# Designs tried in a protein design run: peptides against a protein of PDB entry 4KTY. Part 148

Target 1, 266 residues: chain A of PDB entry 4KTY
Amino acid sequence: YVLNDIGVIFYGEVNDIKTRSWSYGQFEDGILDTCLYVMDRAQMDLSGRGNPIKVSRVGSAMVNAKDDEGVLVGSWDNIYAYGVPPSAWTGSVDILLEYRSSENPVRYGQCWVFAGVFNTFLRCLGIPARIVTNYFSAHDNDANLQMDIFLEEDGNVNSKLTKDSVWNYHCWNEAWMTRPDLPVGFGGWQAVDSTPQENSDGMYRCGPASVQAIKHGHVCFQFDAPFVFAEVNSDLIYITAKKDGTHVVENVDATHIGKLIVTKQI

## One batch from the design tools (peptide; made by RFdiffusion4, then SolubleMPNN)

Design b2_p22_2_s3 (from b2_p22_2, 14 letters changed)
Fold by OpenDDE base, seed 1:
Structure b2_p22_2_s3 (fold): chain B 266 residues (1-266), chain A 22 residues (1-22)
Amino acid sequence: as target 1 above (266 residues)
Amino acid sequence: KMEEILKELEEQAKKNMQEIYS
C-alpha cells in the first residue's frame, strides 16, 4: 500500500468490470518534492504535516483545482481542447511534474485520474492508501441520505426536478490511519475523495470518513460521513410529481446504489 | 413498472469518459 508504484483501477459497468493500469511513481525524481510543494501551496503548518488526518483532508482539497488552484481541473463535457483528455493519462508522474513546473492547475481529470494522483500523494507521504471503485455511486446534493428521483405522471424521469444523480462508477481513495478524534474502533481505512463533488465546510473536499463507522450506520462523525454514506447506501426514492403540485412516493429501492464496491487486494 | 424506471435511471446515469472503455 506504500511501496507498490504501479496499480490497477477498476471501472466499467457492474456487469462488465474492467481494469486499467496506473503508474503511481511515488519514487520518481521530483514527485516527493511536488507533494511537499502541494502542501506549501495549501499553506499547511509544519506541525500538521505529520498528522495523516490533516494531510489527507488537505490532499483531498488540493488534488482538485477548485478553491485553491490545486493540481487537477476536472472536465466531463467531452471537450478537452485546452489540455490533455482524461483518458490519455497513464500515471501520476507527468501530472504532478507539470503542476510543479507550471505552478498552474493541470487539465484534465476525471475520477480515476483524481484518485490516481491522490493515491500517489498519500503514498509519498507514508500514508497507506488504495483506490476503491463504487458501481452505481450516488451523488446526494442536499445531504438527506436519499436519492430523490422525480417522475412525470407517465413514469419517465423528470430531469429538471431530479437534482441528485448517479454515476455508473466512481473512484475514490481509502487511507489507513488511527482516528484518536473518533470513538475507539473507527480507525483503519478512511474514505477520502479529491474529485470535486460537494462543498465541505467551504472547500471542495471529502473525508477522511471512517469506513467502519459508515458500515455500522454512524454518520455523525467527521469528516463528510453523510456524503460518503449516501454514495454507497442511498435509498432510491421515486416520487411522482402530480400536475396538481402534490408529490406521491411510488417506489423505494434500497438495493441499487452501491451494488458493488471493488478494490485491489495488495 | 419499477424495472423500467430502473432501466431509465441507468440510461441517464452520469458517465465517465467513454474512451477508457476501449
Scores: peptide ipSAE 0.187, ipTM 0.793, DockQ to the pose 0.142
Fold by OpenDDE base, seed 2:
Structure b2_p22_2_s3 (fold): chain B 266 residues (1-266), chain A 22 residues (1-22)
Amino acid sequence: as target 1 above (266 residues)
Amino acid sequence: KMEEILKELEEQAKKNMQEIYS
């Protein structure tokens, strides 16, 4: 989880799982220096750079360009004229070196690109890390730990009312660390995500959230456990918006979100 | 129908993400 510089990222659909190779290149020339530069750009105090909790949280913020001119600009509109299409990247090295050279955010990324670069960042700094793919990954936008899907009477989604969303798949990272800030037993793998999905206390960042805490429903544990919990365990609440303005819960699906969570295990 | 809903939710996700950089 630290020494392997080539990985596999799972993507696609739950019924059509696909894989792509990704070169992390944490040992390539200039990559460590770039990771240090990323922390410099974050104005991270030297005393915190040895703390994987702080490092992973800063990394989750800095791998995306939002807020702090971090590494990657995301794009999901299939218009990539001013950069590299997310699918064209094959590894982290070119991205990180471009960032270091230009000192400007690199275009463009999506979840697996964010996860790939973040994985390099973590591994480069000696933090064991892996990429996790969650199929049917929920994005809870109103922090109620459920997916409120508003439907018109004809059964179509009311996009104005529906603020929550669901990815066919989403990739994030897990980083291995102790969590002295949490109760005993909640160290180990921590979910961290550099895809700028939700604001976390002023910045688009996510984690570290204890995987064990999430597994056992301890969403009160820092950081961002409710959001990560919702990604993998939200109920789908289908609400019909009636013409008279009333809302009726038509169905609840408690099994769809997080249908499959995959990570490479060695 | 559910598949269509989920597809729409995916499109919603893309839209939401795109707005992050708007």
Scores: peptide ipSAE 0.536, ipTM 0.927, DockQ to the pose 0.826
Fold by OpenDDE base, seed 3:
Formats: C-alpha cells, structure tokens, sequence
Structure b2_p22_2_s3 (fold): chain B 266 residues (1-266), chain A 22 residues (1-22)
C-alpha cells in the first residue's frame, strides 16, 4: 500500500470553495529522520513511539512551536516579518528540512500549513492520515460548547466580551487508529489538530478525538472531544449586552457552524 | 448583518491566534 505524497487542501469560503495542492513528501530524503527528530525534541519515550495515540498527540503539540520549540510559528497579522508568508509554502519538505537543519521553529504557518506538515508527520510514522476542512469552524474559548456572541445595543459585536470566534474555514487532520482506551466502536478516524487554538492539559495540542464519538455527541472521551465537537456543532448565541449590565439572548443559530466539512479518502 | 458579524468573528479569530505567539 503506497501513500500519496501529493494532496489537495480545501479552503476559502463555503460558497466559494478553493483548492490548493500540497506536497507532503513523506518519502523524500531526510523527512523521516526529521519526524524522528521531532519526537526526540519532544522527549518521547521509545516505548510510546509505536502507539499512534501518543504519537498523534505529541505531533499535535510539536508541529506548532508553542510550548516546546516545535516546527512552525503561526502568524495571522499579514506582516510576516522575518520569515515566509504562510501562502508561499507549497509543501512540507522545505519546512521540515529547515526545522531539522536550523533546530529552530520555522516561520510562518496558518491552519493549512500546520495541517500539511502534520499530515506528513503522521504518514511518515505509518499512521494513515488526511486533512479535513471545516467551513464556519467555531473556536470555543470558554469550553461551554456554544458560541457566545455579545452584541452592543446597535448590533455590532462587542469584542471585549466576545471571547469565542469563528473561522471562515479551518483545517485539521484525521488519523486512523484503534482506541483501546475508549469503549468499543470509537476507533477509526481521530481528529487531531496542530494549529495552537487551545491549551489541552498544559500544552497547545488537540486530540486524538474520536470522530465517531463526536458524531454521536459523546464529548466525554479523551482527548479534547468537547473542543472538536464545538468546532463542528456549536450553536451561535447572539447576546445583547445592555448598558445596565443585563444580557438578553436575541437569537440562536444552530445551522451555521460546521456547515460543510470536506475531506478526501486516503 | 449576520455576515458582517461572522466577518468580525473571523477577525477576532485571527487576533486570538496572533496572541498565542505574543
């Protein structure tokens, strides 16, 4: 079974879907060695390197530079000084080789870059993986499984009160594995995300979260199932913050988040 | 108006992410 080293990543808007090619290059010289180096930098025990649960969780932490001097520094300010703009990358190879040679985080990435590099990492280590794009992807910042959107009396967003946010699109990965740590039926595809969105037990990492569990509303299973569930299925709660300090729910939208989820079979 | 709100939330998402590396 030969894995493809070139893929397609979906992005853009839900009503204007775009695609970009991405070279994973998992078979290129030095890439496997770099993936092993990443696990070395994470100080991962040899005994854990054969466990896809541990490997994918470590990978989700190490593909981002936060916490552990991992592979990629994210940037969303459209300045990108001292590095390469996220849109300029065409594959994982240059990023991983730069990381290996410099032994410093590479600048810069956004979600599709993180997902592309993470996909290479997983595939290099024998874990079946694919990239998933979620349009209208929620970022639940207070772990209540809903998007609390606070509005001024004039209808504009109160950015000070609104901690949750919504991406027009977000990319993460799904990795195939058994989950002996979960009840029967929750193996298979697991959501993992290396974009540093939320802190998970001390590190910016995400997953593996059982896709089957999430589809059936089981958010109690490790790892980070509530966050991933919120990304694809949270309600938008529009709350007007009145000057007298009272909050009034003006509207609830249960249809916008996760309006379209796109992935390709491997 | 909902589209405008969603655009603002997208901008907020970018700001939130940028703060990760600040």
Amino acid sequence: as target 1 above (266 residues)
Amino acid sequence: KMEEILKELEEQAKKNMQEIYS
Scores: peptide ipSAE 0.539, ipTM 0.927, DockQ to the pose 0.821
Fold by OpenDDE base, seed 4:
Structure b2_p22_2_s3 (fold): chain B 266 residues (1-266), chain A 22 residues (1-22)
Amino acid sequence: as target 1 above (266 residues)
Amino acid sequence: KMEEILKELEEQAKKNMQEIYS
């Protein structure tokens, strides 16, 4: 996980899984320097730079440009005139080197680009990391651990009643570390996500969230476990919005979100 | 019914770029 400088990222649809190569390039010239520069820009104390918990959390924040002039500007509006379309990137090196050179956020990224760059950042700093692709990935926008689907009385979806959304697929990272700040057993893989999705204590960042904790239904542990849990395990709650303003739960689907989670193994 | 709703939901879902250059 640390040594591999070329990887595969899964994307597409759950019934049509696709892959692309991604060059992490953590050993390329200037990349380590750039990663250190990223931490400098984050004003990260030197004492914390050896702590994978802090590093991964800072990386989560800094790989996206929000809040802190971090590495990548996300764009999903299909307007990429002021930069590089997300699909044009083939690896992390050019992005990171551009960031270091320009000292300005690089345009543009989407989840796999964020994940790719973040993976480089983590691996470059000696943190074992991998990219995870979640198909039908929920974006819980109101922190209720469920994906609300509002229906009109005629059965049509009313998407205006919730900010919750589902990605066809979403990529984030898992970083391997001990978690002395958590109960025993919740070390190991930690979910971290640099794609700017939700604010976490003042910044667009996510994780590290213990994968083991989440698997056991523990969402009370730092960091951002509820959000990550929701990404992979949100129940679809079908709610009929009645004309009288009442809401009626019509159905619950616990199987759709996180239909498939894929990561490359060694 | 739910299948139809799900289909509609999927149509309204956020989508990452599907065309990724190699």
Scores: peptide ipSAE 0.284, ipTM 0.829, DockQ to the pose 0.163

Design b2_p22_2_s4 (from b2_p22_2, 12 letters changed)
Fold by OpenDDE base, seed 3:
Structure b2_p22_2_s4 (fold): chain B 266 residues (1-266), chain A 22 residues (1-22)
Amino acid sequence: as target 1 above (266 residues)
Amino acid sequence: KMEEIEKELEKKAIENMQKIYE
């Protein structure tokens, strides 16, 4: 979880699971220095750098460019004219070294790129980390722990009313640490996510959220447990928006989200 | 109807991640 510099990332769809190799390169020249530089850019004090809770939270913010001119610019429009297409990256090294050299965000990333770079960051700093892929991953936009899908009367999705969304797959990270800030038993693997999805206390960041807490339905513990819980366990609520302004629940699907969660054991 | 939509979406396998149901 720390010493391996090459990994496998799962992607694709639940019925056709695909894998890709990713070079983390945490021992390559300049990579540790770049990770320290990232924390410098975040203005993280020295005392906090020994705390994996703070480090992972800062990392989740800084691996994305939002808010703080962090490492990667996300793009999902299939038009990557001003940078490198997300699929062209094969590892973290080129991205991190470009960031360090240019001191500007690197274009472009999607979830596995964010997760790959974040995994390098965590491992460089001695935090055991792995990448997790969630198929049918929910993006709860209104923090209600459900996916509200609004339909027109003809059955088509009303994109204007539908704010929540579902990724065909999403990759994030789990980092191993103790959680003295939480009750006993909620240490261990913590979900952290650097893909910019939702604002958390003023910044696009996510976690660390206790995996054990989430597995047992405890969403009251910091950080961002409700969001992570929703990613893997949201019910799909299909709502027909009537012309008169009324809403009718047409269907509820409690099995679609988080259909499969995969991670490589090291 | 909803099952058919979900089934169709489950068949979508691409390299890049994509949002569905939007």
Scores: peptide ipSAE 0.117, ipTM 0.666, DockQ to the pose 0.166
Fold by OpenDDE base, seed 1:
Structure b2_p22_2_s4 (fold): chain B 266 residues (1-266), chain A 22 residues (1-22)
Amino acid sequence: as target 1 above (266 residues)
Amino acid sequence: KMEEIEKELEKKAIENMQKIYE
């Protein structure tokens, strides 16, 4: 989880799982220096740099460009005229070295690019890390642990009222660490995500959230456990918006979100 | 109708990540 410099990332659809190679390159010249530079840009105190909790949280913020001129600019509109299309990247090295040399955010990334770069960052700093792919990944943006899908009376989605969304797939990272700040048993793998999705106490970051805590329904522990829980376990609530303005719950689907979670075992 | 929508969404073969419910 630290020594491997080439990995496999799962993507595609739940019924058509695909894989792509990714070169992490954590041992390449200039990469460790760039990771240290990232922490410098974050103005991270030296005392915190030995704490994987703080490092992973800072990394989740800094791998995306939002808020802090971090590493990657996300784009999902299929218009990549001012940079590199997300699908053209094959590894972290070119991205990180470009960031270090230009001192400006690199364009463009999507979830697997964010996860790839973040994986390099974590591994460079001695934190065991892996990429996780979640198919039918929920994006709960109102923190109610539900995916509220509003429907017109004809059964079509009301996009104006529906604020929550579901990704066909989403990639994030798990980092291995002890959690002395949590109850006993909630160390080990921690979910961290550098894809900018939601604001977490003032900036776009996510985690570390205890995987064990989430698996046991404990979402009250730092950091961002409710959001990560929702990504993998939200119920789909189908609500019909009536012409008279009333809302009626038509269906609840508790099985659709998080249909498959995949990670490389090696 | 709900099942039909889900089936249609599952038939997509997209490399880039995409929101299927917006």
Scores: peptide ipSAE 0.143, ipTM 0.672, DockQ to the pose 0.166
Fold by OpenDDE base, seed 5:
Structure b2_p22_2_s4 (fold): chain B 266 residues (1-266), chain A 22 residues (1-22)
Amino acid sequence: as target 1 above (266 residues)
Amino acid sequence: KMEEIEKELEKKAIENMQKIYE
């Protein structure tokens, strides 16, 4: 995983899966120096730089610009007036070198761009990593492991009441490491996500969350297991807001979220 | 309602991320 510098990222819809190439370029000139610079900007202690748990968590925070002037500014408004449209990027090298040169966040990214740059960061530092795409990916906003969709009586979504959301697709990373901080058996692949979605103990970051723990419903294990679990296994709860102010659960769909999770086998 | 929403979502074929149920 750490040796491949070109990859494929899955996107689109579950019924129309698409692929795009991405150049990671972890061996290109200046990329290792940039990854070290990223950790310097994070003020990461030298003692922690050899720990993949700490490195992946810091990388999760620093690949996005929020909180810490990290690498990428996210944008989803389809304007992109002051930078490069997310779809125009073809690899990590230009982004990372621009960040190192300008010492300012690079505009703009979306999930696959964040995942691509984060994959380069991890691989550059010797951490085996891959990109994962989840179709119908939930974004739980209130940590209740449900997607609460509030509907008006006419059947339209009540945007004011509905805080949770679902992405048509979302990309994040899995990093391979031991987890001595967890019980035996929960090492291996760990979910980490640099796309800014939720605040995790003061910063926009996510993971490492044990994939094995998630698969077996152990949401109490650090880090951010409830959020990752919700991304792939939330029930959709359709709630009708009645005119009298009461809420009625109309339907529950336990099959919609996380219908397909795809990753390249390398 | 749920089926109608899901059907509308299946009509989408987009490259960029898009939140649904908003």
Scores: peptide ipSAE 0.027, ipTM 0.636, DockQ to the pose 0.165
Fold by OpenDDE base, seed 2:
Structure b2_p22_2_s4 (fold): chain B 266 residues (1-266), chain A 22 residues (1-22)
Amino acid sequence: as target 1 above (266 residues)
Amino acid sequence: KMEEIEKELEKKAIENMQKIYE
């Protein structure tokens, strides 16, 4: 999880799983230096750079450009004329070197690009890391651990009322570390996500969230466990918005979110 | 209706991320 410089990222649909290769290139010239530069840009003190909890959290923030002029600008509008389309990237090296050279955010990324670059960052710094793909990944916007889907009376989604969303797939990272800040047993793999989705205590970042904590429903554990939990285990609440303005819960689906979570195992 | 929506959403095969509920 540290030495491998080429990986596989899962994407696509749960019924049509696809894979793409990704060159992490953590040993390529200038990449480690760039990772250090990223931490410099984050104004991370030297003492924190030895703490994988702090490093992964800072990396989560800095791999995206939001808040701090980090590495990657996300775009999902299918208009990438002023940069590189997310699908055109084949690895982290070009992205990181461009960032280091230009000292400006690189355009553009989506989840697998963020995850790929973040994976390089973590591995460069000696943190075992892997990419995880979650199919039907929930994006809880109001931190209620459920996906509120508002429907018109005709059954169509009311996009105006529906604030929560579900990705067809989402990629994030798991980083291996001890968690002395958590109870015994909640070290190991920690979910971290550099794709800018939600603000976490003032910055677009996510994690580290203990995978074990998530699996056991301990959403009170830092960091961002509720959000990660929701990504993989939210109930879909279908609410019909009546013409008279009343809301009626029509159905609850507890099985749709997180249908499949996959990662490459060595 | 809900099952139909879910089924339709599952048919989307795209390279980029896409929000299927929004």
Scores: peptide ipSAE 0.138, ipTM 0.674, DockQ to the pose 0.172

Design b2_p22_3_s1 (from b2_p22_3, 15 letters changed)
Fold by OpenDDE base, seed 5:
Structure b2_p22_3_s1 (fold): chain B 266 residues (1-266), chain A 22 residues (1-22)
Amino acid sequence: as target 1 above (266 residues)
Amino acid sequence: SKVEVGKTETGKPYPFKKEFPD
């Protein structure tokens, strides 16, 4: 998870799983320097740079450009006139070196690009890391651990009322570390995500969230466990918004979210 | 940085439709 500099990222649909190669290049010239530069831009103190909890959290913030002029600008509108389309990237090296050279955010990324660059960042700094793909990945916008899907009377989604969303797939990272800040048994793999989705205590970042804690429903453990839990285990609540202003819960689906979670074995 | 425009194979929000009766 640290030494392998070439990987595979899963994407597509749950019934049509696809793969793409990604070159992490954590040992390429200039990459370590760039990772240090990223931490410098984050104004991370030297004492924290040896702590994988702090490093992974800072990385989740800095790999995206939001808040802090971080590495990648996300875009999902299929209009990439001022940069590189997300699908054109084949690895992390060009992105990181461009960031180091230009000292400006690089355009453009989506989840697998964020995950790829973040994976390089973690591995470069000696933190074992892997990319995880979650099919039917929920995005809980109001922190209630469920997907509130509001429907019109005709059955179509009311996009104005529906703030939560579900991705056909989403990629994030898991980083291996001890968690002395948590009870015994909740070290190991920690979910971290650099794709800007929700604000976490003032910044677009996510994790580290203990995978073991999430598996056992311990969403009270730092960081961002409720959000990650919702990504993989939230129920879909279908609510019909009537024209008279009434809301009726019509269905609850507990099987849709987190249909398949895939990661490459080392 | 270089400027490129093209099609993408992107992840996107999954569309939902009602699959059950009123």
Scores: peptide ipSAE 0.027, ipTM 0.504, DockQ to the pose 0.045; fails the geometry check
Fold by OpenDDE base, seed 3:
Structure b2_p22_3_s1 (fold): chain B 266 residues (1-266), chain A 22 residues (1-22)
Amino acid sequence: as target 1 above (266 residues)
Amino acid sequence: SKVEVGKTETGKPYPFKKEFPD
């Protein structure tokens, strides 16, 4: 089978879907070497490097700079004075080669950049991978499988109380693998995410989470199934914080999150 | 119900603005 080294990433809004080209460059000189270097930096043993479960989990940690001096530093504040704006990247090659050369995290990335680099990493190592875009993607901060949005009495969001957030869109990866560690039927596509969002057992990483398991409502299977489930299927709970300290649920929206999930087929 | 969501060319979390009656 032939793997494409150029892809398309979906972004924008659910009612205004946009696409951008991304050069994965998994066959370019130095890229495979860099992917091996990434695993070396992660101190991954040789035996684990043949296991796509371990490789994808390590990759989800190492493509972001948090915890382990990984590949990319994320930034979302529109201040990119000390690096390259996320939107300026057109592919994975320059990022990975810079990382290999400098041995320091590369600035800066956002979700599609993380997903693009992670896709290259997975494909370089022989793991079938694709990028998935979720519109209205929930970021559950307290692992309760719902989005708690606290409102002031005037209807404005109470940012102090509201810890959860929703991305207008978010990109992550799906990697194809068998899951002998899970019950039969939960192999195939596994959600993995290198954008640093939440801590997973001590590191900013996510997955692999069985897409089939999540589709069937199984959130008890490793890894990070509750978080991924919440990204695509959280209820929005609008809570008014009263001056007297009481909380009143004003509304529940069970349809807002995960309005559209888009990916290209491999 | 409906809520107002911010828009950007980049991926970014947005606060929600209430658009439904009390």
Scores: peptide ipSAE 0.023, ipTM 0.533, DockQ to the pose 0.062
Fold by OpenDDE base, seed 1:
Structure b2_p22_3_s1 (fold): chain B 266 residues (1-266), chain A 22 residues (1-22)
Amino acid sequence: as target 1 above (266 residues)
Amino acid sequence: SKVEVGKTETGKPYPFKKEFPD
């Protein structure tokens, strides 16, 4: 989880799982320097740089360009005229070195690119890390731990009213650390996500959230446990928006979200 | 319930819809 410099990232669909190779390159020339530079750009105090909780949270914020001119600009519109298409990247090294050289955000990334670069960042700084792929990954935008799907009377989705969404797949990271700030038993793997999805206390970042805590239904512990919990365990709430303006819950699906969570064991 | 979700080669968020209307 620290020494491997080449990995496999899972993507695709739950019934058609695909893999792609990714070169983390944490030992390549200039990569450690770039990771330190990232923390410098974040204006992270030296005293905090030895704390994996702080480092992973800062990394979560800085691997995306939002808020702080971080490493990667996300794009999902299939228009990548001013940069590199996300699918063209094969590893973290070129991205990080471009960021260090240009001192400007690199275009473009999607979840596996964010996760790949973030994995390099964590491993470079001595934090055991792995990439996790969640199929049917929920994006809860109002922190109510459910996917509110608004339907027209004909059963089709009302995209105007529906703000929550589901990724066919989403990649994030798990980082291994102790959590002295949490009750005993909630150390170990911590979910962290650098793909900009939701604001967390003023910045687009996510985690570290205790995997053990979330697994046992504890979402009250820092950081961003409700959001991560929702990604893997949200109920789909189908709400029919009637023409008269009334809303009626038509159905609840508790099995669709988080059908499969995959990670490489090495 | 049977639902349909958008598919792509890249990760992309989609709203679900019922496959069959109520």
Scores: peptide ipSAE 0.027, ipTM 0.582, DockQ to the pose 0.083
Fold by OpenDDE base, seed 4:
Structure b2_p22_3_s1 (fold): chain B 266 residues (1-266), chain A 22 residues (1-22)
Amino acid sequence: as target 1 above (266 residues)
Amino acid sequence: SKVEVGKTETGKPYPFKKEFPD
């Protein structure tokens, strides 16, 4: 008798927090096998499969389809005709089983779907994991630890001048592990993210980034700490692009990003 | 003018214009 864990994922707006149930199904038939299959597809060495650092990093890469024909294809264009709309998923089981049977990426996911599936993957492999929701989550595309927002002289947004963006909310995972590769004290919760956002050393993956390291400003610690740091702590830089090509900083908001971080306790 | 993030259930960012507070 093993109860399947049903989680809660927070989403919505900071002033209108919403919750969505998610069935992780880490103990469902075929799910563990699928997780092993995922690692097989990643050509992960057997010796590394016992290392949560490597496993979580591989998982962050493989839960998304980019680079390696991983589990989920992300889509944010509201065109889901060739698959399942992200909002239609209620758990990880169907996604993982479809991946295993079809051996092709499953369409489609967004952050909470990625996080849900990734959470299942981690838990299946014995890694304590939880989903974290960050409201006003920055996507630092140019790795400068700030969120650049460009405005025309008339005040309208010029989205062409930067690929930086802010999600009203974003979900990723925290995985519990020791970090012998880091100084003492930076084990514990590690941020990992399977939503394909940025390339990390050749692949769309993110983490594990030590939460403690980030909290203490140690963004130099592997992996992807600057990106995760930016997600929760980047300043919004409002820049007016003048007709003469000059840029003028109009305002700096240091409080907007990472307004609220919510997670369900394990 | 200041940009704010649009509201979507999917989390998709969509900036919109607001006036800067004086």
Scores: peptide ipSAE 0.031, ipTM 0.533, DockQ to the pose 0.065

